# Ledger of designs, part 1: peptides against a protein of PDB entry 7BDX

No score or structure here was measured in a lab: all are predicted.

Target 1, 212 residues: chain A of PDB entry 7BDX
Amino acid sequence: EMGAAACTLLWGVSSSEEVVKAILGGDKALKFFSITGQTMESFVKSLDGDVQELDSDESQFVFALAGIVTNVAAIACGREFLVNSSRVLLDTILQLLGDLKPGQCTKLKVLMLMSLYNVSINLKGLKYISESPGFIPLLWWLLSDPDAEVCLHVLRLVQSVVLEPEVFSKSASEFRSSLPLQRILAMSKSRNPRLQTAAQELLEDLRTLEHN
Positions, changes and structure headers below are counted from each chain's first letter, unless a header gives other numbers.
Peptide ipSAE is a variant of ipSAE made for these designs: the mean of its two directions, with the distance scale d0 fixed at 1.0 Angstrom where the peptide's residues are scored. Compare it only between designs on the same protein; published cut-offs may not carry over.
A fold fails the geometry check if it doesn't show the stated peptide or something in it is severely misdrawn.

## One batch from the design tools (peptide; aimed at target 1 A76 R79 L126)

Design b1_p8_1 (made by RFdiffusion4)
Pose (drawn by RFdiffusion4):
Structure b1_p8_1 (pose): chain A 212 residues (1-212), chain B 210 residues (1-210), chain P 8 residues (1-8)
Amino acid sequence: as target 1 above (212 residues)
Amino acid sequence: EMGAAACTLLWGVSSSEEVVKAILGGDKALKFFSITGQTMESFVKSLDGDVQELDSDESQFVFALAGIVTNVAAIACGREFLVNSSRVLLDTILQLLGDLKPGQCTKLKVLMLMSLYNVSINLKGLKYISESPGFIPLLWWLLSDPDAEVCLHVLRLVQSVVLEPEVFSKSASEFRSSLPLQRILAMSKSRNPRLQTAAQELLEDLRTLE
Amino acid sequence: SSLEFSSA
């Protein structure tokens, strides 16, 4: 209970750039981010499906962990630190997104997809994520999630890699062969404007790159 | 005059999340949200045989109080703090909406309805408002107001209550059937575009979940 | 359009 309360407080204060700089400056953040991935992996493996039932100081603990990782990656030196020091944590995030079934731990998936988008803002972070093993199959599969907020964060991540045609050119062929053009097109007609324009903007960029 | 000027200044700066977080600790020593409800209750009681005066120092004081409550509830930890600590203030807001006759204190009713919408974004806040005494009769009473802006914010609150699970097993199935569907339909053909669109949106949501 | 990169 005490452990989760401290992680929740750290999640609250981690929204500040001054606090994020202080976390990376203290010689204990490396251990914190290594054991963070282990705790997130342990939490996901412990779930035999079901849902989460807002596990008392268990789910709030991992949510605080993913929330901190997201708030750190939201700061320039934070996503820089993560791609240099905590590459194993990025591997764990990408692994846990594929390991989590559609509709299972939706809040955890959006926090994790938000952090991957933030790390992709760093040039090396974009290279590391896009060059990870089943990255493209993972993207199109996360789009098969019924939750609209998960689909929105997948489209934002796809738009981020698509916005760097140099990195996008390495993962060619499968981007044309396997992309769920129909699902992205359906998302360009959603009554939710943020999801609708995200898919509309991604479709504009996808059609423009195939011709230009 | 001095009290209203300081409250208006606080309403201006309360649009910042950093300021809202700073306000939530101050409620301990000086019961800001406790005495806010008393001031709002005292103001409406003082309008015995009369309606609003406006441009007054007293009118802008309560407007600033309701504006601050709204700007606090607009921040996630603000609406979280209100539903945990300031449930009495939420009671006062819901009470004063029913106590105010139609056409009386229109600006105050809109600001109050905006704060309730914001608190309803929080899961416990939605339960607390929807489970409050006389809540459905209050929605009907507020929709009988001639002012379009008040009707708009009532429909926005009703839409917020209609969306999300609320157990969904006839707990929310009866809430939808008990609404003034005729008045919502009349407001769907309204000459006020903002009101017409809110009633139209709400009607789509009522039909979608039927 | 292109993506903007940032670092410290």

Design b1_p8_1_s1 (made by RFdiffusion4, then SolubleMPNN; from b1_p8_1, 5 letters changed)
Fold by OpenDDE base, seed 1:
Structure b1_p8_1_s1 (fold): chain B 212 residues (1-212), chain C 212 residues (1-212), chain A 8 residues (1-8)
Amino acid sequence: as target 1 above (212 residues)
Amino acid sequence: as target 1 above (212 residues)
Amino acid sequence: RRLVFVSS
């Protein structure tokens, strides 16, 4: 309880750029983000047993951790920190997104995908995560999720790849050969307007790349 | 470990007035400070058994909690919050300061005394803590501590009482009858310059009050 | 690209 409350407050105040700078400017940031990855991993591993209630203190704790990572990744110096000094955390987030089944831990998936999207704003961050083993298969695994918010954030991350020629060119062959086009086309007809728009924009971007 | 790390980061960033306002402006502040008191109390109660290493995760957690309370009390709106909405936390801090023996948990005592001193900056806060049962005996109990930093912060809190005529007048009889004058005189000769100065200033303030 | 801030 107390840990979850403290972490939730830290998450709330981390929406400020100045607070993110203060978190990162301290000597404790490396340890914090190292333990963050371990804690998130331990939580996901615990799911093979008792379905922890989504409202459990442990769930709230892990959500707050993922929220903090997202807010750090929203800031330029935070992205530089994550990509330079906390690569293991990024690897852990990618691994956890692969370990979770479709429909499992939807809220956590959304938060982790938001963090990866923010990291992808930097070319260095986008290069790092896109060069991770199995990144493209992971995107398609996540895009099979029944949840519209999960799929939305996957599409946004895919768009971040296709809009960066240097990154897209490296994986273009694998991307084109495995693209779940029918799934994306189905999402472009979604009743969820955010998912619909993201799928339409991605389809437009893909069409533009085929004509170049 | 993770909870202590998160709480320590929250402590670090709470040195900002804007962060304190953000902590208090959320809907979670009441719960956080309620659990803070309970956590600190549980920690002090656990000391009757195994001497937890001062460097334990639990100790670091409780230090961070006390640090957060101190930083909240450093801000005007934070003092108003504590005195209006978290009186139980103030009562808990006073109780814990009474439960701890001289030389026991010195670092925690210092942090808690710093928080009470900051609360005492408001007349409303000073009234509240000084009207607590056994407040004057508590000051003398704490002033018997062998640690110079504990004694320094006790003297500062005593000074906050004597410099407020409305508060001092209510307890002046008990204060004068129980004042450990010989102990304060000994502290005015301390090799610790901060303790020496605080004891000298208090003795000067007391002399001024006797002539009025 | 809109950065995402997550509110608690």
Scores: peptide ipSAE 0.127, ipTM 0.868, DockQ to the pose 0.059
OpenDDE base, seeds 2, 3, 4, 5: peptide ipSAE 0.120, 0.120, 0.085, 0.123; ipTM 0.866, 0.868, 0.867, 0.867

Design b1_p8_1_s2 (made by RFdiffusion4, then SolubleMPNN; from b1_p8_1, 5 letters changed)
Fold by OpenDDE base, seed 1:
Structure b1_p8_1_s2 (fold): chain B 212 residues (1-212), chain C 212 residues (1-212), chain A 8 residues (1-8)
Amino acid sequence: as target 1 above (212 residues)
Amino acid sequence: as target 1 above (212 residues)
Amino acid sequence: RKLKFVSS
């Protein structure tokens, strides 16, 4: 309880750029983000047993951690910190997104995908995550999720790849050969307007890249 | 570990007035400060058994909690919050200061005394804590501590009482009858310059009040 | 690319 409450307050105040700078300017940031990865991993591993209630203190704790990572990744110095000093955390987030089944831990997936999207704003961050082993298969695994918010954040991350020529060129062959085009086309007809728009925009970006 | 790390980061960023306002402006502040009191109380009760290492995760957690309370009390809206909405936390801090023996948990005592001193900056806060049962005996109990930093913060809190005529007048009889004058005189000769100065200033303030 | 802060 107390840990979850403290972490939730830290998440709330981390919406400020100045607070993120203060978190990162301290000598404790490295330890905090190292333990963050371990805590998130331990939580996901615990799911193979008792379905922890989504409202459990542990779930709220892990959500707050993922929220803090997202808010750190929202600013330039935070992205530089994550990509330079907390690569293991990024690797852990990618691994956990692969370990979770479709429909499992939807809220956590959304938060982790939001953090990766924010990291992808930097070319260095996008290069790092896209060069991770199995990144493209992971995107398609996540895009098979029944949840529209998960799929939305996957499409946004895919768009971040296709809009960066230097990154897209490296993966273009694998990307084209494995692209779940029928799934993306189905999403472009979604009743969820955010998912619909993201799928339409991605399809337009892909069409533009085929003509160049 | 993770909870202590999160709480320590929250403590660090709470040195900003804007962060304190953000903590208090959220809907979670009441719950957080309620659980803070319970956590601090549970920690102090656990000391009757195994002497938890001062460097334990639990100790660091409780230090961070006391630090957050101190930083909240450092600003006007934070003092108003504590005195209006978290009186139980103030009562808990006063109780814990009474439960701890001289030389026991020195660092925690200093942090809690710093929080009470910050609360005492408001007349409403000073009234509240000084009207607590056994407040004057508590000051003398704490002033018997062998630690110079504990004694310094007690003297500062005593000074906050004597410099407020409305508060001092209510307690003046008990204060004069129980004042450990010989102890304060000994502190005015301390090799610790901060303790020496605080004891000298208090003795000057007391002399001024006797002549009026 | 719109940066997104996440509210708690």
Scores: peptide ipSAE 0.106, ipTM 0.868, DockQ to the pose 0.060
OpenDDE base, seeds 2, 3, 4, 5: peptide ipSAE 0.102, 0.078, 0.076, 0.101; ipTM 0.867, 0.868, 0.867, 0.868; seed 3 fails the geometry check

Design b1_p8_1_s3 (made by RFdiffusion4, then SolubleMPNN; from b1_p8_1, 4 letters changed)
Fold by OpenDDE base, seed 1:
Structure b1_p8_1_s3 (fold): chain B 212 residues (1-212), chain C 212 residues (1-212), chain A 8 residues (1-8)
Amino acid sequence: as target 1 above (212 residues)
Amino acid sequence: as target 1 above (212 residues)
Amino acid sequence: RSLVFVSS
């Protein structure tokens, strides 16, 4: 309980850029983010057994950790830190997103996808995550999720790849050959306006890339 | 481990007034400080058994909690919050200071005394802690500690009482009858310059109060 | 591209 409460408060205050800078300016940041990855991984591995109540202290703890990572990635120095000094955490997040089934741990998937999206704002971060083994298959795996918020954040991450010519050109063949176009087209007809818009924008961006 | 790491980071960033305001402005503050008291109490109760290594994750966690309380008490809104909404935590800190033996858990005693000293800067806080049952005996119990830093912070807390006529007048009889004058005089001869100065200043303040 | 800050 106390750990979850402390982590929740740390998550809340991490919405400040100055707090993120203070976290990263200390000598404890490296250890914290190392253990963060391990903790998130341990939690996901525990899901194969007992139905961990989404409201459990453990779940809230992991949500707070994912929230902190997201907020760190929301600022330039945080992205630089993650890409330079916490690559293992990024690899862990990618792995966990692959290990989770469609419809499983949706809130955690959303938070992790938000963190990766924020990392993708840094070209070095986008290169790193997009060059990770199985990144394109992972995107399509995640896009198979029934959850509209998961799919929204996947589409935003796909858009980050598509909008960066240097990244897209390297993966363009795999991307085009595996693109679940029918799924994206279905999302462009979603009743969820955010998902609909994101799918439509991505389809427009893809059409523009086919004509250039 | 992860809880201790998160709490340590929260402690570090709580040195900012803006972070303390963010902690207190959230709806999680009450629960956090409630659990903080319970966690600190549970830790102190565990000391009667196995020699908890001072370097244990549990010890570091409790030190971080005490550090957070100290940093919260360092600002006006934090003192107001503690005195208005977290009195149980103040009572717990006072109780734990009484439960710890001389030379036992010195670092925790120092942090808790620092928190109470910061609370004592608020007249309402000083009234609350000084009107707590056994407060004067507790000061003398803590002043019997062989640790110079413990004694320093006790003397500073005693000085906070002495410098507030409204508080001192209420406890003056008990204070004068129980004052370990020889111990304070011995401290005024300490090789520790901070302890020496604090003891000398207190002796001067007491002399001034005897002549008025 | 809008960055995502997540509130607790």
Scores: peptide ipSAE 0.159, ipTM 0.866, DockQ to the pose 0.059
OpenDDE base, seeds 2, 3, 4, 5: peptide ipSAE 0.156, 0.155, 0.159, 0.156; ipTM 0.865, 0.866, 0.866, 0.866

Design b1_p8_1_s4 (made by RFdiffusion4, then SolubleMPNN; from b1_p8_1, 5 letters changed)
Fold by OpenDDE base, seed 5:
Structure b1_p8_1_s4 (fold): chain B 212 residues (1-212), chain C 212 residues (1-212), chain A 8 residues (1-8)
Amino acid sequence: as target 1 above (212 residues)
Amino acid sequence: as target 1 above (212 residues)
Amino acid sequence: RRLKFVSS
């Protein structure tokens, strides 16, 4: 309980850029983000066969960790720190997104995807995550999720790849050959207006790239 | 491990007034400070008979909690919050300071005494802690500690009582009758310059009150 | 591309 409460407060205050800078300026940051990855991994591994108590202290703790990573990735120095000093954490997030089944840990998936999206704003971050083994298959695995928020954040990450020519050119063949076009087209007709818009924009961006 | 790391980062960032305001402005503050008291109490109760591993994750976690309370008490709105909304935590800190033997958990005692001193800067806070049952005997119990830093912070808390006429007048009889004058005089000759100065200043303040 | 802080 107490650990989850402390981590939740740390997450709340990490919504400030100055607090993120303070987290990163301390001598404890490296250890914290190392253990963060291990804790998130242990949590996801513990889910094998058990009903996720969504509101358990353990789940709230992991949500707070994912929220902190997201907020760190929301600023330039935080992205630089993650890509330079916490690559193992990024690798862990990518792995855990692959380990989770469709519909499993939806809230955690959303937070992890938001963290990866924030990392992708930096070209170095986008290169790092997009060059990860199995990245494109992982995007399609996640896009099969029944949850609209998961799918929305996957589409945003896909758009981040597509809108960066230097990154997209490296994966363009695999991307084009494996693109779940019918799934994206179905999302462009979603009743969720955010998902609908994101799918429409991505389809427009893809059409623009086919004509060039 | 992870809980201690998160709490340590929260402690580090709580050195900012704006972070303390952010902690208190959230809907989680009450729960956090309630569990803080319980966690500190559970830790102190677990020390019965065991050698304190000073650098254990558990001890570091409790040190971070005490550090957070100290930093909250360092600002006006934090003192107001503690005295209005977290009285149980203040009562717990007073109790735990009584439960600990001389030389036991010295670092924790120092942090707890620093938190009480910061609370004592507010007249309402000083009234609250000084009106606690057994407060004066507790000060003398703590002043028997062999640690110079514990004794320093006790002397500072005693000085906070002595320098506030409205508070001192209520306890003046008990205070004068139980004052460990020989102990304070010995501290005024300490090789620790901070302890020496604090004991000298308190002796001067006490002499001023005897002549009025 | 808007950076998003996540509320707790």
Scores: peptide ipSAE 0.096, ipTM 0.867, DockQ to the pose 0.059
OpenDDE base, seeds 1, 2, 3, 4: peptide ipSAE 0.095, 0.093, 0.091, 0.070; ipTM 0.866, 0.865, 0.866, 0.866; seed 4 fails the geometry check

Design b1_p8_2 (made by RFdiffusion4)
Pose (drawn by RFdiffusion4):
Structure b1_p8_2 (pose): chain A 212 residues (1-212), chain B 210 residues (1-210), chain P 8 residues (1-8)
Amino acid sequence: as target 1 above (212 residues)
Amino acid sequence: EMGAAACTLLWGVSSSEEVVKAILGGDKALKFFSITGQTMESFVKSLDGDVQELDSDESQFVFALAGIVTNVAAIACGREFLVNSSRVLLDTILQLLGDLKPGQCTKLKVLMLMSLYNVSINLKGLKYISESPGFIPLLWWLLSDPDAEVCLHVLRLVQSVVLEPEVFSKSASEFRSSLPLQRILAMSKSRNPRLQTAAQELLEDLRTLE
Amino acid sequence: PPLPRDTD
């Protein structure tokens, strides 16, 4: 209970750039981010499906962990630190997104997809994520999730890699072969404006790159 | 005059999340949200045989109080703090909406309805408001108000209550059937565009979940 | 247009 309370407080204060700089400056953050991935992996493996039932100081603990990772990656030196020091944590995040079934731990998936988008803002972070093993199959599969907020964060991540045609050129062929053009087109007609324009903007960029 | 000037200044700066977080600790020593409800209750009671005066130092004081409550509830930890600590203030807001006759204190009713919408974004806040005494009769009473802006914010709150699970097993199925569907339909053909669109949106949501 | 990217 005490461990989760401290992680929740750290999640609250980690929204500040001044606090994020202080976390990376203290010589204990490396251990914190290594054991963070182990705790997130342990939490996901412990779930035999079901849902989560807002596990008392268990789910709030991992949510605080993913929340901290997201708030750290939201700061320039934070996403810089993560791609240099905590590449194993990025591997764990990409692995746990594929390991989590659609509809299972939706809040955890959005926090994790938010952190991957934030790390992709760093040039090396974009290279590391896009060059990870089943990255493209993972993207199109996360789009098969019924939750609209998960689909929105997948489209935002896809738009981020698509916005760097150099990195996008390495993962050619499968981007044309396997992309769920029908699902992205359905998302360009959603009554939710943030999801609708995210898919509309991604479709504009996808059609423009195939011709230009 | 001095009290209202300081409250208006606080309403201006309360649009910042950093300021809202700073306000939530101050409620301990000086019961800011406890005495806010008393001041709002005292103001409405003082309008015995009369309606609003406006441009007054007293009118802008309570507007600033309701504006501050709204700007606090607009921040996630603000609406979380209100539903945990300031449930009495939420009671007072819901009570004063019913106590205010139609056409009386229109600006105050709109600001109060905006704060309830914001608190409803929080899961416990939604339960607390929808499970409050006389809540459905209050929605009907507020929709009988001639002012379009008040009707718009009632429809926005009703839309917020209609969306999300609320157990969904006839707990929310009966809430939808008990609404003034005729008045919502009349407001869907309204000459006020903002009101017409809110009633239209609410009607779509009522039909979607039927 | 491409986004401004962060570097080390």

Design b1_p8_2_s1 (made by RFdiffusion4, then SolubleMPNN; from b1_p8_2, 5 letters changed)
Fold by OpenDDE base, seed 1:
Structure b1_p8_2_s1 (fold): chain B 212 residues (1-212), chain C 212 residues (1-212), chain A 8 residues (1-8)
Amino acid sequence: as target 1 above (212 residues)
Amino acid sequence: as target 1 above (212 residues)
Amino acid sequence: SPPVLTTD
């Protein structure tokens, strides 16, 4: 209980840029983010055995950790820190997104995808995650999820790749050959307006790239 | 490990007034400080059985909790919150200070005494702690500690009582009858300059009150 | 797009 309560408060206050700077300016940041990845990994591995109640203190603790990573990645110096000094955490997030089944731990997937999206604002971050082994297959795996929020954040991450020529050119062959176009077209017809808009924008960005 | 790391980061960022306001402005503060007291109590109770290594994650976690309470009490709205909404935590801190032996958990005693000192800046806080059952005997018990930092913070808390006429007048009879004057006089001769000064100032404050 | 902030 107490660990989850402390971590939840840390998540809440991490919405401030000055708090993110304070977290990163201390000598504890490297240790914290190293253990964060290990804790998230342990939680995801524990799901295959016992139905951990989604409302458990352990679940809330892992949600708060993912929320903190997201809020750190929302700040320029936080992205730089994650990409330079916490690559193992980014690798862990990518791995855990692959290990989770469609419909499994949806809230955690959304938070992890939000963190990767924030990292993708930095060209160095976008390069790092997009050059990760299996990144393109992972995007399509995640886009198969029945959850609209999962799919929305996948589409936004795909858009970040597509809008960066230096990244897209390196993956363009694999991207074009594996693109689940029928799935994206189905999302552009979604009753969820956010998902619909994100799918339409991505389809427009893709059309623009085909003409260049 | 992870709980202690998160709590330690929360302690570090709680040195900001704006972070204290953010902690208290959320819906989680009451639960957090309730569990804080319970966690600190559980830790102190566990010490009578197994020699918990002072360097344990559990010790560091409890130190961070006591540090957070101290930093919250450093802010006017934080003192008001603790005195109005977290009295059980203050009662727990007073109880734990009584349960710890001289020389036992010195770092924790110092942090808890710092929190009580910060609470004593508020007249309502000073009234609350000074009207607690056994408060005057507790001060003298703590002043028997061989540690100079423990004794320093006890002397500062005694000074906060002595300098407030509305508080001191209510306890003056018990205070005068039980005052370990020989101990305070010994501290005024300490080689520790901070302890020496605090003991001299308190002796001057006491002499001023005897003439009035 | 701007970065995403999260809350509990």
Scores: peptide ipSAE 0.326, ipTM 0.882, DockQ to the pose 0.052
OpenDDE base, seeds 2, 3, 4, 5: peptide ipSAE 0.322, 0.321, 0.324, 0.322; ipTM 0.881, 0.882, 0.882, 0.882

Design b1_p8_2_s2 (made by RFdiffusion4, then SolubleMPNN; from b1_p8_2, 6 letters changed)
Fold by OpenDDE base, seed 5:
Structure b1_p8_2_s2 (fold): chain B 212 residues (1-212), chain C 212 residues (1-212), chain A 8 residues (1-8)
Amino acid sequence: as target 1 above (212 residues)
Amino acid sequence: as target 1 above (212 residues)
Amino acid sequence: SSPVLLTD
């Protein structure tokens, strides 16, 4: 309880750029983000296969941690910190996104995907995550999720890769050969307006790249 | 560990007025400060009589909580919040200061005394704490501490009472009859310059009140 | 691309 309450307050105030700078300007940031990765990993390992996200103090704590990572990644200096100093945390997030089954830990997946999307705004961050082993298969694994919000954030991350020529050129052959086109086309017909729009935009961007 | 790390970061950023406003403007502040009191009480109850402050994750966590309370009390809206909405926390701090032996939990005592001093800057706060049962005996109990920093913060809190006529007039008879004058005179000769100055200033203020 | 900020 108390740890979750403190972490939730820290999450709320981390929406401020000045708070993110204060967190990162201190000597404690490295330790905090190292333990964050370990805590998230321990939580995911405690989940037996088909168990839904617990509405527990532990779940609230892990959600607040993922929210803090997202808010840090929303700021330029925060992206630089994560990509330079906390790569192990990014590797942990990528690993946990692979370890979770479709439909498992939906809220945590959304938060982790939001953090990766924010990291992807920085070319150095996008390079780092896209060069991670199995990144393209991971995107397709995540896009198989039944949750529309998970799929939306995957499509946004895919769009960040596609719209960066320096990154896309390295993965273009794997991307084209493995692209779940039928799944993206199904999403472009979704009743969820946000998912529908994101899938349409991605299909337009892909068509533009096929003609060049 | 993780709870202590999160709470320590929250403590660090709570040195900003805008962060204190953000903490208090949310719906989570009441719960946080309620659990803070319970956590501090549980920690003090876990201390067997003559055990020194542990350099532990739990100690670090409780120190960070006391630091957050201090930083909240440093801000006008934070003092108003504590005095209006978190009186139980103030009562807990006063109780714990009474429960701790002289020389026990020195760092925690200092942090709790700093929080009470910050609350005492507000007339409503000073009234609330000074009207607490056994407040004057508590000050003398705390002034018996061998630690110079504990004694310094007690003297500052005593000065806040003495310099407020509306508060001092209610306790003046008890104060005059119980005043540990020999202890304060010994502190006015301390080799600690801060303690020496605070004891000298208090003796001057008391002399001024005896002649009026 | 615009960052995502989350307040709970």
Scores: peptide ipSAE 0.080, ipTM 0.845, DockQ to the pose 0.052
OpenDDE base, seeds 1, 2, 3, 4: peptide ipSAE 0.079, 0.078, 0.076, 0.038; ipTM 0.846, 0.845, 0.845, 0.843

